# Peptides against a protein of PDB entry 3C2G: the designs that were tried, part 165

Target 1, 209 residues: chain A of PDB entry 3C2G
Amino acid sequence: IRTFDLLGLLLHDSDAIDGFVRSDGVGAITTVVQYPNNDLIRAGCKLLLQVSDAKALAKTPLENILPFLLRLIEIHPDDEVIYSGTGFLSNVVAHKQHVKDIAIRSNAIFLLHTIISKYPRLDELTDAPKRNRVCEIICNCLRTLNNFLMMWIPTPNGETKTAGPNEKQQVCKFIEIDILKKLMSCLSCEGMDTPGLLELRSTILRSFI

## One batch from the design tools (peptide; made by RFdiffusion4, then SolubleMPNN)

Design b2_p29_5_s2 (from b2_p29_5, 12 letters changed)
Fold by OpenDDE base, seed 4:
Structure b2_p29_5_s2 (fold): chain B 209 residues (1-209), chain A 29 residues (1-29)
Amino acid sequence: as target 1 above (209 residues)
Amino acid sequence: SYKKLLEPLSPELQELLDKKLKELLEELE
């Protein structure tokens, strides 16, 4: 645990982070967090989040790493793990089609729905730190989903991919009334990516209705 | 299981982590 904290302190610039990633640092972390220890998993996922924007990730094979992380987030009830994991997911899929494909094949869309579904509405959370963390998690989920949906928006200069029937079915779950109510509750939360939420809503409606 | 997640890190695992960190840091030099 202290080891990951120290490593996080040392990885304070982009060059160091890229160096870590090129040295299979992400793989090393994912190996470590396979041990069923909450503190270790928290520390590891936090470190993953710290390196999630590394340019070197574009050249890193994530075929084994990403499915594992998704499964970890799926089964772990810890808000800190979910926060870090969804943050990592959001960043790692950004502008990387091949990573998006891996995530989608690994049932990421459904997972995002599951995560949002498990949390109460933000207005029902009286503890400010808890509410803020939940808001951040939901934001990470929405950002990730938006990154997926953007693949299926036609561009003027090129062919666009079309969402398959399974993906459409998974996305349709986000327009369920209970989910929509939860998303609406996020709009009043300080720090919420309101433009992102509105964009997501628009994208869902345009793409699937 | 959830119970396993609450278990303390073993000294052996901590040692392994420290070793791994050292190796990674050396590669960054």
Scores: peptide ipSAE 0.022, ipTM 0.364, DockQ to the pose 0.012
Fold by OpenDDE base, seed 3:
Structure b2_p29_5_s2 (fold): chain B 209 residues (1-209), chain A 29 residues (1-29)
Amino acid sequence: as target 1 above (209 residues)
Amino acid sequence: SYKKLLEPLSPELQELLDKKLKELLEELE
């Protein structure tokens, strides 16, 4: 645990982060977080988030790492783990089609819905730190979904990938009233990335036309 | 395309949004 904290301090620049990733640092973390220790898992996932935008990840095989992380997020109730994990997911799928495919095959879309669904409405959370963290988690989920949905939105050139029927059905769950309420609640939260959330909303709606 | 995502919603999407917002408001009342 202390080691992860110290390592996080050392990974303060892009070169250090890339070096860590090239040395299979992500794999090392995922190995460590397999131990049933909440503090260790939390620290490890936080470190994953810190390196999640590393350029070197584009060359890192995530076929084993990503499904494991998704499963960890699915079964672990810790908000910090979920925050870090969904943040990691959001960053690693960005601009990487092969990673998006891995995530989707690992039922990420359904998982994102599950995560959003498990949390109460933000207006029901009186504790500001908790409310903010939940909002961030929901935003991470929606951002990840946005990255998936963009694959199926026609480009100006008319080129588009077609979502499968299962994916379409899973995406439809995000226009359920409870999900929309949570999205709207996020838009009303102070300090949130409102433009980003509006983009997510737009993308979700566009997926149904 | 991110640029496309930043464009204003089409009238059809705006209508859908309005419908969903109305439903949300009705549920909150």
Scores: peptide ipSAE 0.018, ipTM 0.401, DockQ to the pose 0.135
Fold by OpenDDE base, seed 5:
Structure b2_p29_5_s2 (fold): chain B 209 residues (1-209), chain A 29 residues (1-29)
Amino acid sequence: as target 1 above (209 residues)
Amino acid sequence: SYKKLLEPLSPELQELLDKKLKELLEELE
């Protein structure tokens, strides 16, 4: 744990982070967090989140890493792990079609829905830190979904990918009233990017028109 | 079992972690 913290301190700039990623740092962390220790898993996932926007990830094979992480956050009830994992997912799929494809094949859309569904409404959470963390998790999930949805929006060139029937079915679950209410609840959280959430909401809703 | 996740790091796991991270750091040098 201490070692992860120290490593995190060393990874303070983009160049250092890229260097770590190029040295298979993500794979190394993934290997370590396979051991059943909560503190270790938390620390490892936090570090993954820290490096999740690295440019070097575009050249990193994620075929084994991403499914593992998705499985980890699926089975681990820890909010910190889920926060870090969904944050990682959101960042790593951004602007990378190949990674989006891996995530979708790994049932990420369904997982995102499952994660959002398992948390109570934010207005039911009285503890501010807990509420904020849950809000962040939900936002991470929705942002990830938005990244997927963007693949199916026509580009200026008129090219667009079409979601498969399974993906469409999974996406449709996000227009459920309970999910939308949870999205709306995030708008009340302090420090939240309200304009961004509104845009996300609009994108989600428009995707079903 | 999830219960195992609540266990403190064993000396063996700590050693493994240290080894893996050390290897990574050495590669960055």
Scores: peptide ipSAE 0.021, ipTM 0.391, DockQ to the pose 0.012
Fold by OpenDDE base, seed 2:
Structure b2_p29_5_s2 (fold): chain B 209 residues (1-209), chain A 29 residues (1-29)
Amino acid sequence: as target 1 above (209 residues)
Amino acid sequence: SYKKLLEPLSPELQELLDKKLKELLEELE
C-alpha cells in the first residue's frame, strides 16, 4: 500500500504515466489486486484510475485486464473500488473502439446498470462525502455508457456500427425511471460538471428516440 | 468471498507486491 502511494506520487505527469503504462504497470497492478486484501485493492484501483487516460494505453492489450476489472467491480462492494474501477473503465474506453468492444463483450453494459441500480437516490444520502462519491460513480457509469452509444451514432466519415440485439436490450434498461432520476440527481451535485452531464443526458436520451 | 478480501496480506504476498512495485519504480527512474 505504501508503495502504491509512492507510485502515485511519482506518476504526476503524462510522461511518467506513459512510462509506467509502457512498462506494463497496468498489468502489474492487475496482478497485485488479485490478492485478497481490501486496502490493496483500493490502492491498486486508485492507481489504475490515475493512469486510465494515458496515451500509452492505446498500445496496451486490455483483453485480460478489462474482464478482470469488471469482475472485481461486480463482486466488490467497496465504493472506492467501484469509483476507481468505473472511472478507469470510462477513461480507457474513450475513443478506443477495440477497448469498447472488449468491455461490451465482457457484459459491461449490464454491469453499469447493476451498479447504478445498487445505489439509492442521492437525496436519500445524508452524508455528503458518500453522496458525492455515489454521484461520481453514477457519472462514471453513464459516461461509459455514452462512450458505447457514440459507437452507434453515424459519423460523416466513419463506418457506422450497429448495436446488437442484446446490447440494445441492455441499453434500454437505462431509460428506466429510477435510472433517469438518478441521472437527474447527479446534475445537482456539487462539484460536478453540469454542462458535461447535460450533454451526456442528451446523448443518452436521444439514442432512444 | 468478500470476507477473503478483508484479510490482511500474508507476509509472502506483501513481499511479492513490494518487489514488483520496486521493479516498476526502478524502470521509471
Scores: peptide ipSAE 0.020, ipTM 0.393, DockQ to the pose 0.013

Design b2_p29_5_s3 (from b2_p29_5, 14 letters changed)
Fold by OpenDDE base, seed 1:
Structure b2_p29_5_s3 (fold): chain B 209 residues (1-209), chain A 29 residues (1-29)
Amino acid sequence: as target 1 above (209 residues)
Amino acid sequence: SYKKLEEPLSPELEKKLQELLEEWLKKLA
């Protein structure tokens, strides 16, 4: 745990982070966090989040790493693990079609729905630190979902992929009334990425037109 | 349902983590 903290301090610039990633640092962390220890898992996921926007990740095979992380988030109740994991996911899928495909095949859309459904409405959380963390988690999920949906929106310069029936069904869950109410509660939350949420709304609407 | 993961850290694990850090630092240098 202290080792992860120290490493995090050393990864202070993009060159250091890229060097770590090129040295299979992400794979190494993924291996270590397989140990059944909550503190270790939390520390490892936090470190993953710190390097999640590295350019070197584009050249890193994530076929084994990403499914593992998704499973870890699924089975672990820790808000910090979920925060770090969803943050990692949102960053690594950005602008990388092949990574999006891996995530979707690994049931990421359903997982995002599960995560959002797990938490109460933000306006029902009176504890500010808890509310803020939940807000961040939901924001990560929404950003990730938006990235997925954008794959299925036609662009002027080319043909777009079509979502499969299973993916469409999973996406439809996000327009259910209970989810919509929860998303609406996010708009009033201080610190929420409101522009991002509105972008997602637009994307969803375009996806269903 | 969730999996409870509360196995305590061991000196062996701490050593492995230290070794991992050293290897990463070596590669970064």
Scores: peptide ipSAE 0.023, ipTM 0.581, DockQ to the pose 0.012
Fold by OpenDDE base, seed 5:
Formats: sequence, structure tokens, C-alpha cells
Structure b2_p29_5_s3 (fold): chain B 209 residues (1-209), chain A 29 residues (1-29)
Amino acid sequence: as target 1 above (209 residues)
Amino acid sequence: SYKKLEEPLSPELEKKLQELLEEWLKKLA
């Protein structure tokens, strides 16, 4: 735990982070967080989040790492793990088609829906720190979903990828009434990416309805 | 519904983590 904290402090610039990633730091962390200790897992996932924007990740094979992290998020009902994991996911898929593909075939869309579904509406959370963390998790999920949907938006050249029927079905789950209510409850949360939420809504409606 | 028994951080594990940190630091230098 202390080790991860110290490492996180040292990874304060892009060069250091890239160096860590090029040295298979992500793989090393994912190995360590398989140990059954919640504090260790939290710390490791937090560190992953810290390096999740690394440019070096574009050249890092994530075929084994990403499915593992998705599974970790799925089985750990820990807000900090989920926050860090979804944050990592949202950042790592950004602008990387191959990573998006890995995530999607690893059932990431369904997982995002599951995560949002498991949390209560924000207006039902009286504890501010808890509410804020849940809000951030939802934002991470929505940002990730947006990143996925961007693949299916026509490019200026008129080219576009097509979503499969399974993906379309999974995306449509985000417009279920209970989910929508939860998402709307986020609008009152300080720090919510409201433009991002509205963009996602627009994209879903345009592409899948 | 997944439950896994949590283990405390042993001195051995702490040592391993320290070694890993040192390795990473060397690679970052």
C-alpha cells in the first residue's frame, strides 16, 4: 500500500508515467492486485488510474490486462476500486480503437450498465463523500460509453463502423427509465459532466432509437 | 456474490512490494 502511494507520488509527469508503462508497470500492478487484500487492491487500482492517460498505453498490449480489470470491477463491490477501474477504463479506451474493441468484446458495455444499476440515485445519498464518489463513477461509465459510441459515428470521410446487434441492445439498456432517473439525479451533483451526459443521450437516441 | 477471504499484508508481501518498487524506480531512472 505504501509502496503504491510512494510510486504514485513519483509518477507526477508524463515522462515518468510513460516510462512506467513501457516497463510493463500496468501488468505488474495487475499481478499484485490479484492478492486478496482490499487495501492493496484499492491502492493498486488507484495507481492504475494515475497512469491511465499514458501515451505509452497505445503501444501496450491490453488483451489480457483489460479483461482482468473488468472482472476485478465486476466482483469487487468497492467504490474506490470501481472508481479507479472505471476511470482507468475510460481513459485507456480514449482514442484507441483496438482497446475499445477489446473492452467491448469483454462485455464492457454490459458491465457499465450493471455498475450504474447497482448504485442508488444520488438524491438518496445523504453522505456527501459517498454521493460524490458515486457521481464520479457514473461519469466514468458514461464517458467510457461515449468513447465506445464514437466508433459508430460517421467520420468526415463518410466512413463508419457498425455496431453489432448485441452492442445496440446493451446500449439501449441505458435509456431504461430507472437508469435515466439515476442519470438525471447526477445533474445536481457538483462536478458532474453534464455536457457529456447530454452528448451521450443525444448519441444514443440518434444512433440506436 | 463473490466472496474471497481477505489476507493481511504480511511482512513477506511487504518485502515483495518494496522490491517491486525498487525495480520500477530503477527502470524509471
Scores: peptide ipSAE 0.021, ipTM 0.562, DockQ to the pose 0.012
Fold by OpenDDE base, seed 2:
Structure b2_p29_5_s3 (fold): chain B 209 residues (1-209), chain A 29 residues (1-29)
Amino acid sequence: as target 1 above (209 residues)
Amino acid sequence: SYKKLEEPLSPELEKKLQELLEEWLKKLA
């Protein structure tokens, strides 16, 4: 844990982060967090989040790393782990089709739904720190989902893929009434990435209409 | 649950973390 803190201090700029990633730092962290210790897992996931925007990740194989992280998020009830993990996911899939594919194959869409379903409406959370953390988690999930959906929207200058039937079914879970109510309740919540949520809404509408 | 599988941090684990840090620093030197 202390080592992760030290690493965090060293990773203070983009060059350091890229250097860490190029040195298989992400793989190293994922190896370490396989030990069953909550504090260690928290620290490791936090560090992953810190490096999740690294340009060097584009050249990093994530075929084993990402599924492992998704599984970790799935089974770990810790909000901090979920926050860091979903943050990592949202950043790492951004603008990287290959990584999106890995995530989707690893049931990421369903996982996002599960996470959102797990938490209460934000307006029901009176504890500000808890509410804020949950808000951030939801935002991470929504951003990730938006990144997935954008793959299936035709662009004039880009190749478009078609969602498979399973993916479509998983996406449809987000337009179920209970989820929609929850998402709508987020729009008025302080701290919510309202523009991002509206973007997702637009993307969903474009996908289904 | 996952929490039921948790164990305290061991000296061995701390050592591994330190070794990882050292290796990383060495690669960047």
Scores: peptide ipSAE 0.025, ipTM 0.569, DockQ to the pose 0.012
Fold by OpenDDE base, seed 3:
Structure b2_p29_5_s3 (fold): chain B 209 residues (1-209), chain A 29 residues (1-29)
Amino acid sequence: as target 1 above (209 residues)
Amino acid sequence: SYKKLEEPLSPELEKKLQELLEEWLKKLA
């Protein structure tokens, strides 16, 4: 924990972050968070979030790292771990087709649905700190989903793939009425990335129309 | 839901983390 705090202080600029990533820092973190200590896991995931936008991640093999992280946030009930993990996921898949593929193969779409389904509607959360954290988690999930869906939308200047039948089935889960109600409840939440939500809506429409 | 059995950070683990930090610092320099 102390080590992670110190690292966080050192990773104050993009060059330092890239250097850490090039030195397999992400792999090292994922190794240490396997220990049965919640504080260590929280600290490690938070550090992962801090480096999640590093350009060096594009050259980092994530085949062994990402599935582990996805499993961790799947089984861990801690909102802070889920926040950090989904934040890492949303950032690491952005603009990186290879990483998106790894995530999807690791059942990330289903996981995102599971996470959103786990939490109540935002308007049902009376505790502001809890509501805000849940809002951030949902935003991370939605941004990640949008990044996945964009792969399957034909664009003149973009790489496009065809979603498999399983992926299509999983995506359809997000247009179910209960999920839609939860998403609508996000629109009134302070701090919600409303433009991002509207972008996702547009992407969904383009995917199904 | 799943929760690991909590274990305190052992001195050995702390030492290992410190060693990793030192290794990273060397690579960053």
Scores: peptide ipSAE 0.024, ipTM 0.565, DockQ to the pose 0.012

Design b2_p29_5_s4 (from b2_p29_5, 13 letters changed)
Fold by OpenDDE base, seed 1:
Structure b2_p29_5_s4 (fold): chain B 209 residues (1-209), chain A 29 residues (1-29)
Amino acid sequence: as target 1 above (209 residues)
Amino acid sequence: SYKKLEEPLSPELQKKLEEKLEELLKKLE
């Protein structure tokens, strides 16, 4: 765990981060966090989040890593693990179609819904640190969802991928009233990416038209 | 339902993990 903290301090620039990723750092972390220890898992996922926007990830095979992370998030109740994991997911799928496909095949859409459903409305949380963390988790989920939905929006050339029936069904769950209320509650949170939420709203509307 | 994954880290395992991570750090240098 001490070493994870040290790594976090050293990975302060893009070159260092890319170097770590090129050296199979992500694979190493995912191997380590397979040990059932909460502190270790927290530290590892936090480090994953730190390197989640690395350019080198585009060349990293994520076929084995991403499903593992999704499973970890699914079964682990720790908010910090969920925060880091969803943050990693949201960043790693951005602008990478092949990674989006891996995530979707690994039931990511349903998982995002499950995560959001787990937490109460933000206005029901009186503890500010807890509320802020939950807000960040929900935002990570919504950003990830937005990235998925964008695949099914027509391009200027008129071509677009079509969501399968199962994906459509899962996406439809996000327009349920309980989910929408949680999304709206995020807009009132301090420091929230309001523009991002509005973008998601627009994307959702376009996806259902 | 969520599963709490908790197993104590032995000093030996901790050392092995640290060594592995240190090896990764050296590759970055």
Scores: peptide ipSAE 0.065, ipTM 0.641, DockQ to the pose 0.012
Fold by OpenDDE base, seed 2:
Structure b2_p29_5_s4 (fold): chain B 209 residues (1-209), chain A 29 residues (1-29)
Amino acid sequence: as target 1 above (209 residues)
Amino acid sequence: SYKKLEEPLSPELQKKLEEKLEELLKKLE
Protein backbone atom coordinates (compact mmCIF):
# COMPACT_ATOMS: atom_id res chain seq x y z
CA ILE B 1 0.00 0.00 0.00
CA ARG B 2 2.83 2.35 0.83
CA THR B 3 4.41 1.47 -2.45
CA PHE B 4 1.19 2.30 -4.25
CA ASP B 5 1.25 5.71 -2.70
CA LEU B 6 4.80 6.21 -3.75
CA LEU B 7 4.05 5.08 -7.27
CA GLY B 8 1.14 7.46 -7.38
CA LEU B 9 3.41 10.31 -6.48
CA LEU B 10 5.97 9.41 -9.08
CA LEU B 11 3.48 8.83 -11.86
CA HIS B 12 2.70 12.52 -12.12
CA ASP B 13 3.41 13.05 -15.79
CA SER B 14 2.36 11.35 -18.97
CA ASP B 15 5.79 9.99 -19.77
CA ALA B 16 6.15 8.29 -16.43
CA ILE B 17 2.67 6.88 -16.71
CA ASP B 18 3.35 5.56 -20.17
CA GLY B 19 6.55 4.02 -18.95
CA PHE B 20 4.71 2.31 -16.16
CA VAL B 21 2.09 0.98 -18.53
CA ARG B 22 4.71 -0.24 -20.99
CA SER B 23 6.36 -2.06 -18.13
CA ASP B 24 3.15 -4.01 -17.54
CA GLY B 25 2.20 -1.89 -14.60
CA VAL B 26 -1.49 -2.42 -15.21
CA GLY B 27 -0.99 -6.15 -15.15
CA ALA B 28 0.96 -5.89 -11.95
CA ILE B 29 -1.76 -3.88 -10.28
CA THR B 30 -4.36 -6.32 -11.50
CA THR B 31 -2.42 -9.11 -9.87
CA VAL B 32 -2.25 -7.20 -6.63
CA VAL B 33 -5.95 -6.45 -6.45
CA GLN B 34 -6.75 -10.13 -6.68
CA TYR B 35 -5.93 -10.45 -3.02
CA PRO B 36 -8.92 -10.13 -0.71
CA ASN B 37 -7.87 -6.97 1.07
CA ASN B 38 -9.98 -3.86 0.79
CA ASP B 39 -7.17 -1.41 1.40
CA LEU B 40 -5.03 -3.07 -1.20
CA ILE B 41 -7.87 -3.16 -3.68
CA ARG B 42 -8.61 0.50 -3.06
CA ALA B 43 -5.02 1.47 -3.55
CA GLY B 44 -4.65 -0.61 -6.66
CA CYS B 45 -7.80 0.66 -8.28
CA LYS B 46 -6.85 4.21 -7.47
CA LEU B 47 -3.55 3.70 -9.21
CA LEU B 48 -5.35 2.17 -12.17
CA LEU B 49 -7.45 5.28 -12.39
CA GLN B 50 -4.33 7.40 -12.37
CA VAL B 51 -2.93 5.63 -15.40
CA SER B 52 -6.24 5.01 -17.15
CA ASP B 53 -5.77 7.65 -19.82
CA ALA B 54 -2.25 6.63 -20.72
CA LYS B 55 -1.46 6.57 -24.40
CA ALA B 56 0.45 3.35 -23.92
CA LEU B 57 -2.79 1.57 -23.02
CA ALA B 58 -3.61 1.47 -26.70
CA LYS B 59 -0.83 -1.07 -27.07
CA THR B 60 -1.63 -2.96 -23.90
CA PRO B 61 -3.66 -6.15 -24.11
CA LEU B 62 -6.69 -5.71 -21.92
CA GLU B 63 -8.52 -8.93 -22.73
CA ASN B 64 -7.85 -10.35 -19.30
CA ILE B 65 -7.46 -7.17 -17.33
CA LEU B 66 -10.70 -5.47 -18.19
CA PRO B 67 -13.04 -8.39 -17.52
CA PHE B 68 -11.36 -8.90 -14.19
CA LEU B 69 -11.79 -5.29 -13.24
CA LEU B 70 -15.42 -5.35 -14.28
CA ARG B 71 -15.97 -8.37 -12.10
CA LEU B 72 -14.22 -6.66 -9.23
CA ILE B 73 -16.47 -3.64 -9.53
CA GLU B 74 -19.49 -5.90 -9.76
CA ILE B 75 -18.81 -7.72 -6.52
CA HIS B 76 -17.14 -5.03 -4.45
CA PRO B 77 -19.47 -2.72 -2.53
CA ASP B 78 -16.82 -0.08 -1.87
CA ASP B 79 -17.62 3.30 -3.41
CA GLU B 80 -13.96 4.11 -3.76
CA VAL B 81 -13.30 0.95 -5.70
CA ILE B 82 -16.34 1.53 -7.85
CA TYR B 83 -15.30 5.11 -8.44
CA SER B 84 -11.80 4.17 -9.46
CA GLY B 85 -12.93 1.22 -11.50
CA THR B 86 -15.61 3.03 -13.42
CA GLY B 87 -13.20 5.87 -13.95
CA PHE B 88 -10.68 3.47 -15.37
CA LEU B 89 -13.32 1.91 -17.55
CA SER B 90 -14.55 5.21 -18.91
CA ASN B 91 -11.06 6.36 -19.77
CA VAL B 92 -9.76 3.11 -21.19
CA VAL B 93 -12.67 2.62 -23.58
CA ALA B 94 -12.51 6.17 -24.86
CA HIS B 95 -11.60 6.26 -28.54
CA LYS B 96 -10.59 2.61 -28.53
CA GLN B 97 -13.00 0.36 -30.36
CA HIS B 98 -11.17 -2.80 -29.42
CA VAL B 99 -11.44 -2.02 -25.73
CA LYS B 100 -15.09 -1.09 -26.08
CA ASP B 101 -15.71 -4.48 -27.62
CA ILE B 102 -13.98 -6.24 -24.75
CA ALA B 103 -15.99 -4.29 -22.22
CA ILE B 104 -19.29 -4.89 -23.98
CA ARG B 105 -18.60 -8.61 -24.30
CA SER B 106 -17.97 -8.57 -20.58
CA ASN B 107 -21.45 -7.15 -19.95
CA ALA B 108 -20.20 -3.70 -19.13
CA ILE B 109 -23.42 -2.03 -20.24
CA PHE B 110 -25.45 -4.10 -17.84
CA LEU B 111 -22.92 -3.47 -15.11
CA LEU B 112 -23.25 0.26 -15.61
CA HIS B 113 -26.98 -0.08 -15.21
CA THR B 114 -26.49 -2.13 -12.08
CA ILE B 115 -24.17 0.43 -10.57
CA ILE B 116 -26.48 3.33 -11.27
CA SER B 117 -29.40 1.35 -9.91
CA LYS B 118 -27.51 0.64 -6.73
CA TYR B 119 -27.26 4.23 -5.65
CA PRO B 120 -30.07 6.48 -4.51
CA ARG B 121 -30.99 9.70 -6.18
CA LEU B 122 -28.40 12.34 -5.50
CA ASP B 123 -30.94 14.63 -3.92
CA GLU B 124 -31.52 11.96 -1.31
CA LEU B 125 -27.89 12.09 -0.21
CA THR B 126 -27.38 14.79 2.38
CA ASP B 127 -23.74 14.00 3.08
CA ALA B 128 -21.75 16.07 0.63
CA PRO B 129 -18.72 13.81 0.34
CA LYS B 130 -20.92 10.80 -0.26
CA ARG B 131 -23.08 12.66 -2.72
CA ASN B 132 -20.06 13.89 -4.60
CA ARG B 133 -18.56 10.45 -4.83
CA VAL B 134 -21.81 8.94 -6.02
CA CYS B 135 -22.13 11.73 -8.52
CA GLU B 136 -18.68 10.97 -9.86
CA ILE B 137 -19.48 7.28 -10.11
CA ILE B 138 -22.66 7.94 -12.03
CA CYS B 139 -20.81 10.33 -14.29
CA ASN B 140 -18.19 7.70 -14.98
CA CYS B 141 -20.92 5.24 -15.86
CA LEU B 142 -22.73 7.65 -18.11
CA ARG B 143 -19.55 8.70 -19.86
CA THR B 144 -18.76 5.07 -20.47
CA LEU B 145 -22.23 4.43 -21.81
CA ASN B 146 -21.92 7.43 -24.05
CA ASN B 147 -18.66 6.07 -25.39
CA PHE B 148 -20.39 2.82 -26.22
CA LEU B 149 -23.36 4.45 -27.88
CA MET B 150 -21.24 6.75 -29.98
CA MET B 151 -19.74 3.86 -31.88
CA TRP B 152 -23.19 2.96 -33.17
CA ILE B 153 -23.96 6.41 -34.48
CA PRO B 154 -23.12 6.92 -38.13
CA THR B 155 -20.44 9.42 -38.94
CA PRO B 156 -19.88 10.92 -42.37
CA ASN B 157 -16.32 9.68 -42.67
CA GLY B 158 -16.37 6.65 -40.44
CA GLU B 159 -17.53 3.10 -40.45
CA THR B 160 -20.38 2.52 -38.06
CA LYS B 161 -20.87 -0.67 -36.17
CA THR B 162 -24.29 -2.00 -35.39
CA ALA B 163 -25.27 -2.87 -31.87
CA GLY B 164 -26.31 -6.44 -31.35
CA PRO B 165 -29.69 -7.37 -29.97
CA ASN B 166 -28.28 -8.02 -26.54
CA GLU B 167 -26.53 -4.68 -26.45
CA LYS B 168 -29.66 -2.91 -27.59
CA GLN B 169 -31.61 -4.59 -24.85
CA GLN B 170 -29.05 -3.57 -22.27
CA VAL B 171 -29.07 0.00 -23.51
CA CYS B 172 -32.84 0.08 -23.34
CA LYS B 173 -32.58 -0.41 -19.60
CA PHE B 174 -31.26 3.11 -19.34
CA ILE B 175 -34.50 4.56 -20.60
CA GLU B 176 -36.51 2.84 -17.93
CA ILE B 177 -38.41 5.22 -15.72
CA ASP B 178 -36.44 4.48 -12.58
CA ILE B 179 -33.14 5.10 -14.29
CA LEU B 180 -34.42 8.20 -16.02
CA LYS B 181 -35.58 9.66 -12.74
CA LYS B 182 -32.19 9.04 -11.26
CA LEU B 183 -30.46 10.63 -14.21
CA MET B 184 -32.73 13.63 -13.99
CA SER B 185 -31.82 13.98 -10.36
CA CYS B 186 -28.20 14.08 -11.42
CA LEU B 187 -28.86 16.91 -13.84
CA SER B 188 -30.14 19.04 -11.04
CA CYS B 189 -27.28 18.23 -8.72
CA GLU B 190 -24.57 20.77 -8.12
CA GLY B 191 -21.19 19.67 -9.35
CA MET B 192 -22.57 17.23 -11.86
CA ASP B 193 -21.15 17.10 -15.34
CA THR B 194 -24.27 18.55 -16.85
CA PRO B 195 -22.79 18.88 -20.31
CA GLY B 196 -21.87 15.22 -20.22
CA LEU B 197 -25.34 14.23 -19.18
CA LEU B 198 -26.88 16.33 -21.88
CA GLU B 199 -24.54 14.79 -24.38
CA LEU B 200 -25.60 11.36 -23.24
CA ARG B 201 -29.23 12.33 -23.56
CA SER B 202 -28.59 13.48 -27.07
CA THR B 203 -26.68 10.32 -27.85
CA ILE B 204 -29.46 8.16 -26.48
CA LEU B 205 -32.03 9.97 -28.54
CA ARG B 206 -29.90 9.67 -31.62
CA SER B 207 -29.49 5.98 -30.94
CA PHE B 208 -33.17 5.18 -30.59
CA ILE B 209 -34.88 7.54 -32.99
CA SER A 1 -25.79 -8.61 -2.99
CA TYR A 2 -22.40 -10.25 -2.90
CA LYS A 3 -19.78 -9.06 -0.46
CA LYS A 4 -16.18 -9.88 -1.18
CA LEU A 5 -14.39 -11.75 1.56
CA GLU A 6 -11.57 -9.82 3.11
CA GLU A 7 -8.51 -10.77 5.07
CA PRO A 8 -5.66 -8.85 6.60
CA LEU A 9 -2.51 -8.67 4.57
CA SER A 10 0.20 -10.81 6.04
CA PRO A 11 3.54 -9.14 6.50
CA GLU A 12 5.03 -11.60 4.05
CA LEU A 13 2.48 -10.85 1.38
CA GLN A 14 2.81 -7.14 1.94
CA LYS A 15 6.54 -7.40 1.51
CA LYS A 16 6.21 -9.45 -1.64
CA LEU A 17 3.80 -7.00 -3.19
CA GLU A 18 5.93 -4.04 -2.29
CA GLU A 19 8.99 -5.68 -3.76
CA LYS A 20 7.18 -6.37 -6.97
CA LEU A 21 5.98 -2.82 -7.24
CA GLU A 22 9.41 -1.49 -6.41
CA GLU A 23 10.83 -3.59 -9.17
CA LEU A 24 8.43 -1.97 -11.57
CA LEU A 25 9.38 1.41 -10.24
CA LYS A 26 13.02 0.72 -10.95
CA LYS A 27 12.17 0.00 -14.54
CA LEU A 28 10.92 3.54 -14.81
CA GLU A 29 14.33 4.94 -13.85
Scores: peptide ipSAE 0.069, ipTM 0.637, DockQ to the pose 0.012
Fold by OpenDDE base, seed 4:
Structure b2_p29_5_s4 (fold): chain B 209 residues (1-209), chain A 29 residues (1-29)
Amino acid sequence: as target 1 above (209 residues)
Amino acid sequence: SYKKLEEPLSPELQKKLEEKLEELLKKLE
């Protein structure tokens, strides 16, 4: 789709990206990707990823957008869509408590588990491009999860939220033996965000203390 | 399980989508 490509080429500077977001560009894309066409969805999600770190998103209502995207990621088997979607999720929740809350209420934690569970171990993937893409997806998921969990870690000078029972139940899925084995197997893989994995591990441990 | 979303994009719909996105692009200019 030509227009998506053109937009991608022009949205490299922060001002242009912010302008796009302020013009409800995210809403427009999410409307477009509701059409069940893989190429369209792939292109749209890629564009969403490109603008996912925009400062203007802090003022953008995501109550309708984010749940839709989460559902799209949940049902779509396309690695490119999953990559873009998880990347978008990771970026939009970063440093935005309100957005984290929306995502969590939309069962994002469980979704992250589902995505990670879908893919084989990285060392079982012999195709380098495929392995790299899967690695990126897993990293996006783990980074997102870490961002969620950090919300419930007490800070010396701040009041911290407590995870509800549903959230705790969703988090418990990540301490199951099968998923732990998979995560541990990632530590030795080239390209894996090893520091991020270790940080997540630390965060998980702190969450259960 | 995952559901593959695959429907052919009609030329008419494609054109409409392109026009909509071009309008957004113009707002950036």
Scores: peptide ipSAE 0.075, ipTM 0.650, DockQ to the pose 0.012; fails the geometry check
Fold by OpenDDE base, seed 3:
Structure b2_p29_5_s4 (fold): chain B 209 residues (1-209), chain A 29 residues (1-29)
Amino acid sequence: as target 1 above (209 residues)
Amino acid sequence: SYKKLEEPLSPELQKKLEEKLEELLKKLE
């Protein structure tokens, strides 16, 4: 834990972060968070989030790392772990087709829906810090979904794939009224990426209309 | 159901983990 804190203090610039990733830092963190210690898991996932947008991740094999993280998020009730994990996921899949494929094969779409579904409506949360954290988690999930959906939308200059039948069925769950209400509620949260959420809305429309 | 993961780390394990992370840091220097 102490070492993770120190690492977090040192990894402030892109070069340091890339160096850490090239040295299999993500694998090291993943190994550490396999131990059943909540503080260690929180610290490790937070550090993962900090390095989640590193360019070096494009060259890092994530076949063993990402499924583990997804499983961790699935079984862990801690909002901080969920926040960090979904944040990592949303960033790591961005602009990386092979990582998106790994995530999808690891049932990420279903997991995202499960995570969003487990949280109450934001207007039912009276504690502002809790409400904000939940909003951030939902936004992370929706941003990840947006990245997945973009693979299946034909664009003149983009590579597109066809979603499998299972993936299509799982994606359809996100146009349910309860999910849409949560999406809309996130738009009212302070400090949220409103343009990103609006992009998702557009992506959803293009995917289903 | 969600799993609660709250077991203490042994001092020996903590030391090993710290050593491993320190080795990684040395590669960055």
Scores: peptide ipSAE 0.064, ipTM 0.635, DockQ to the pose 0.012

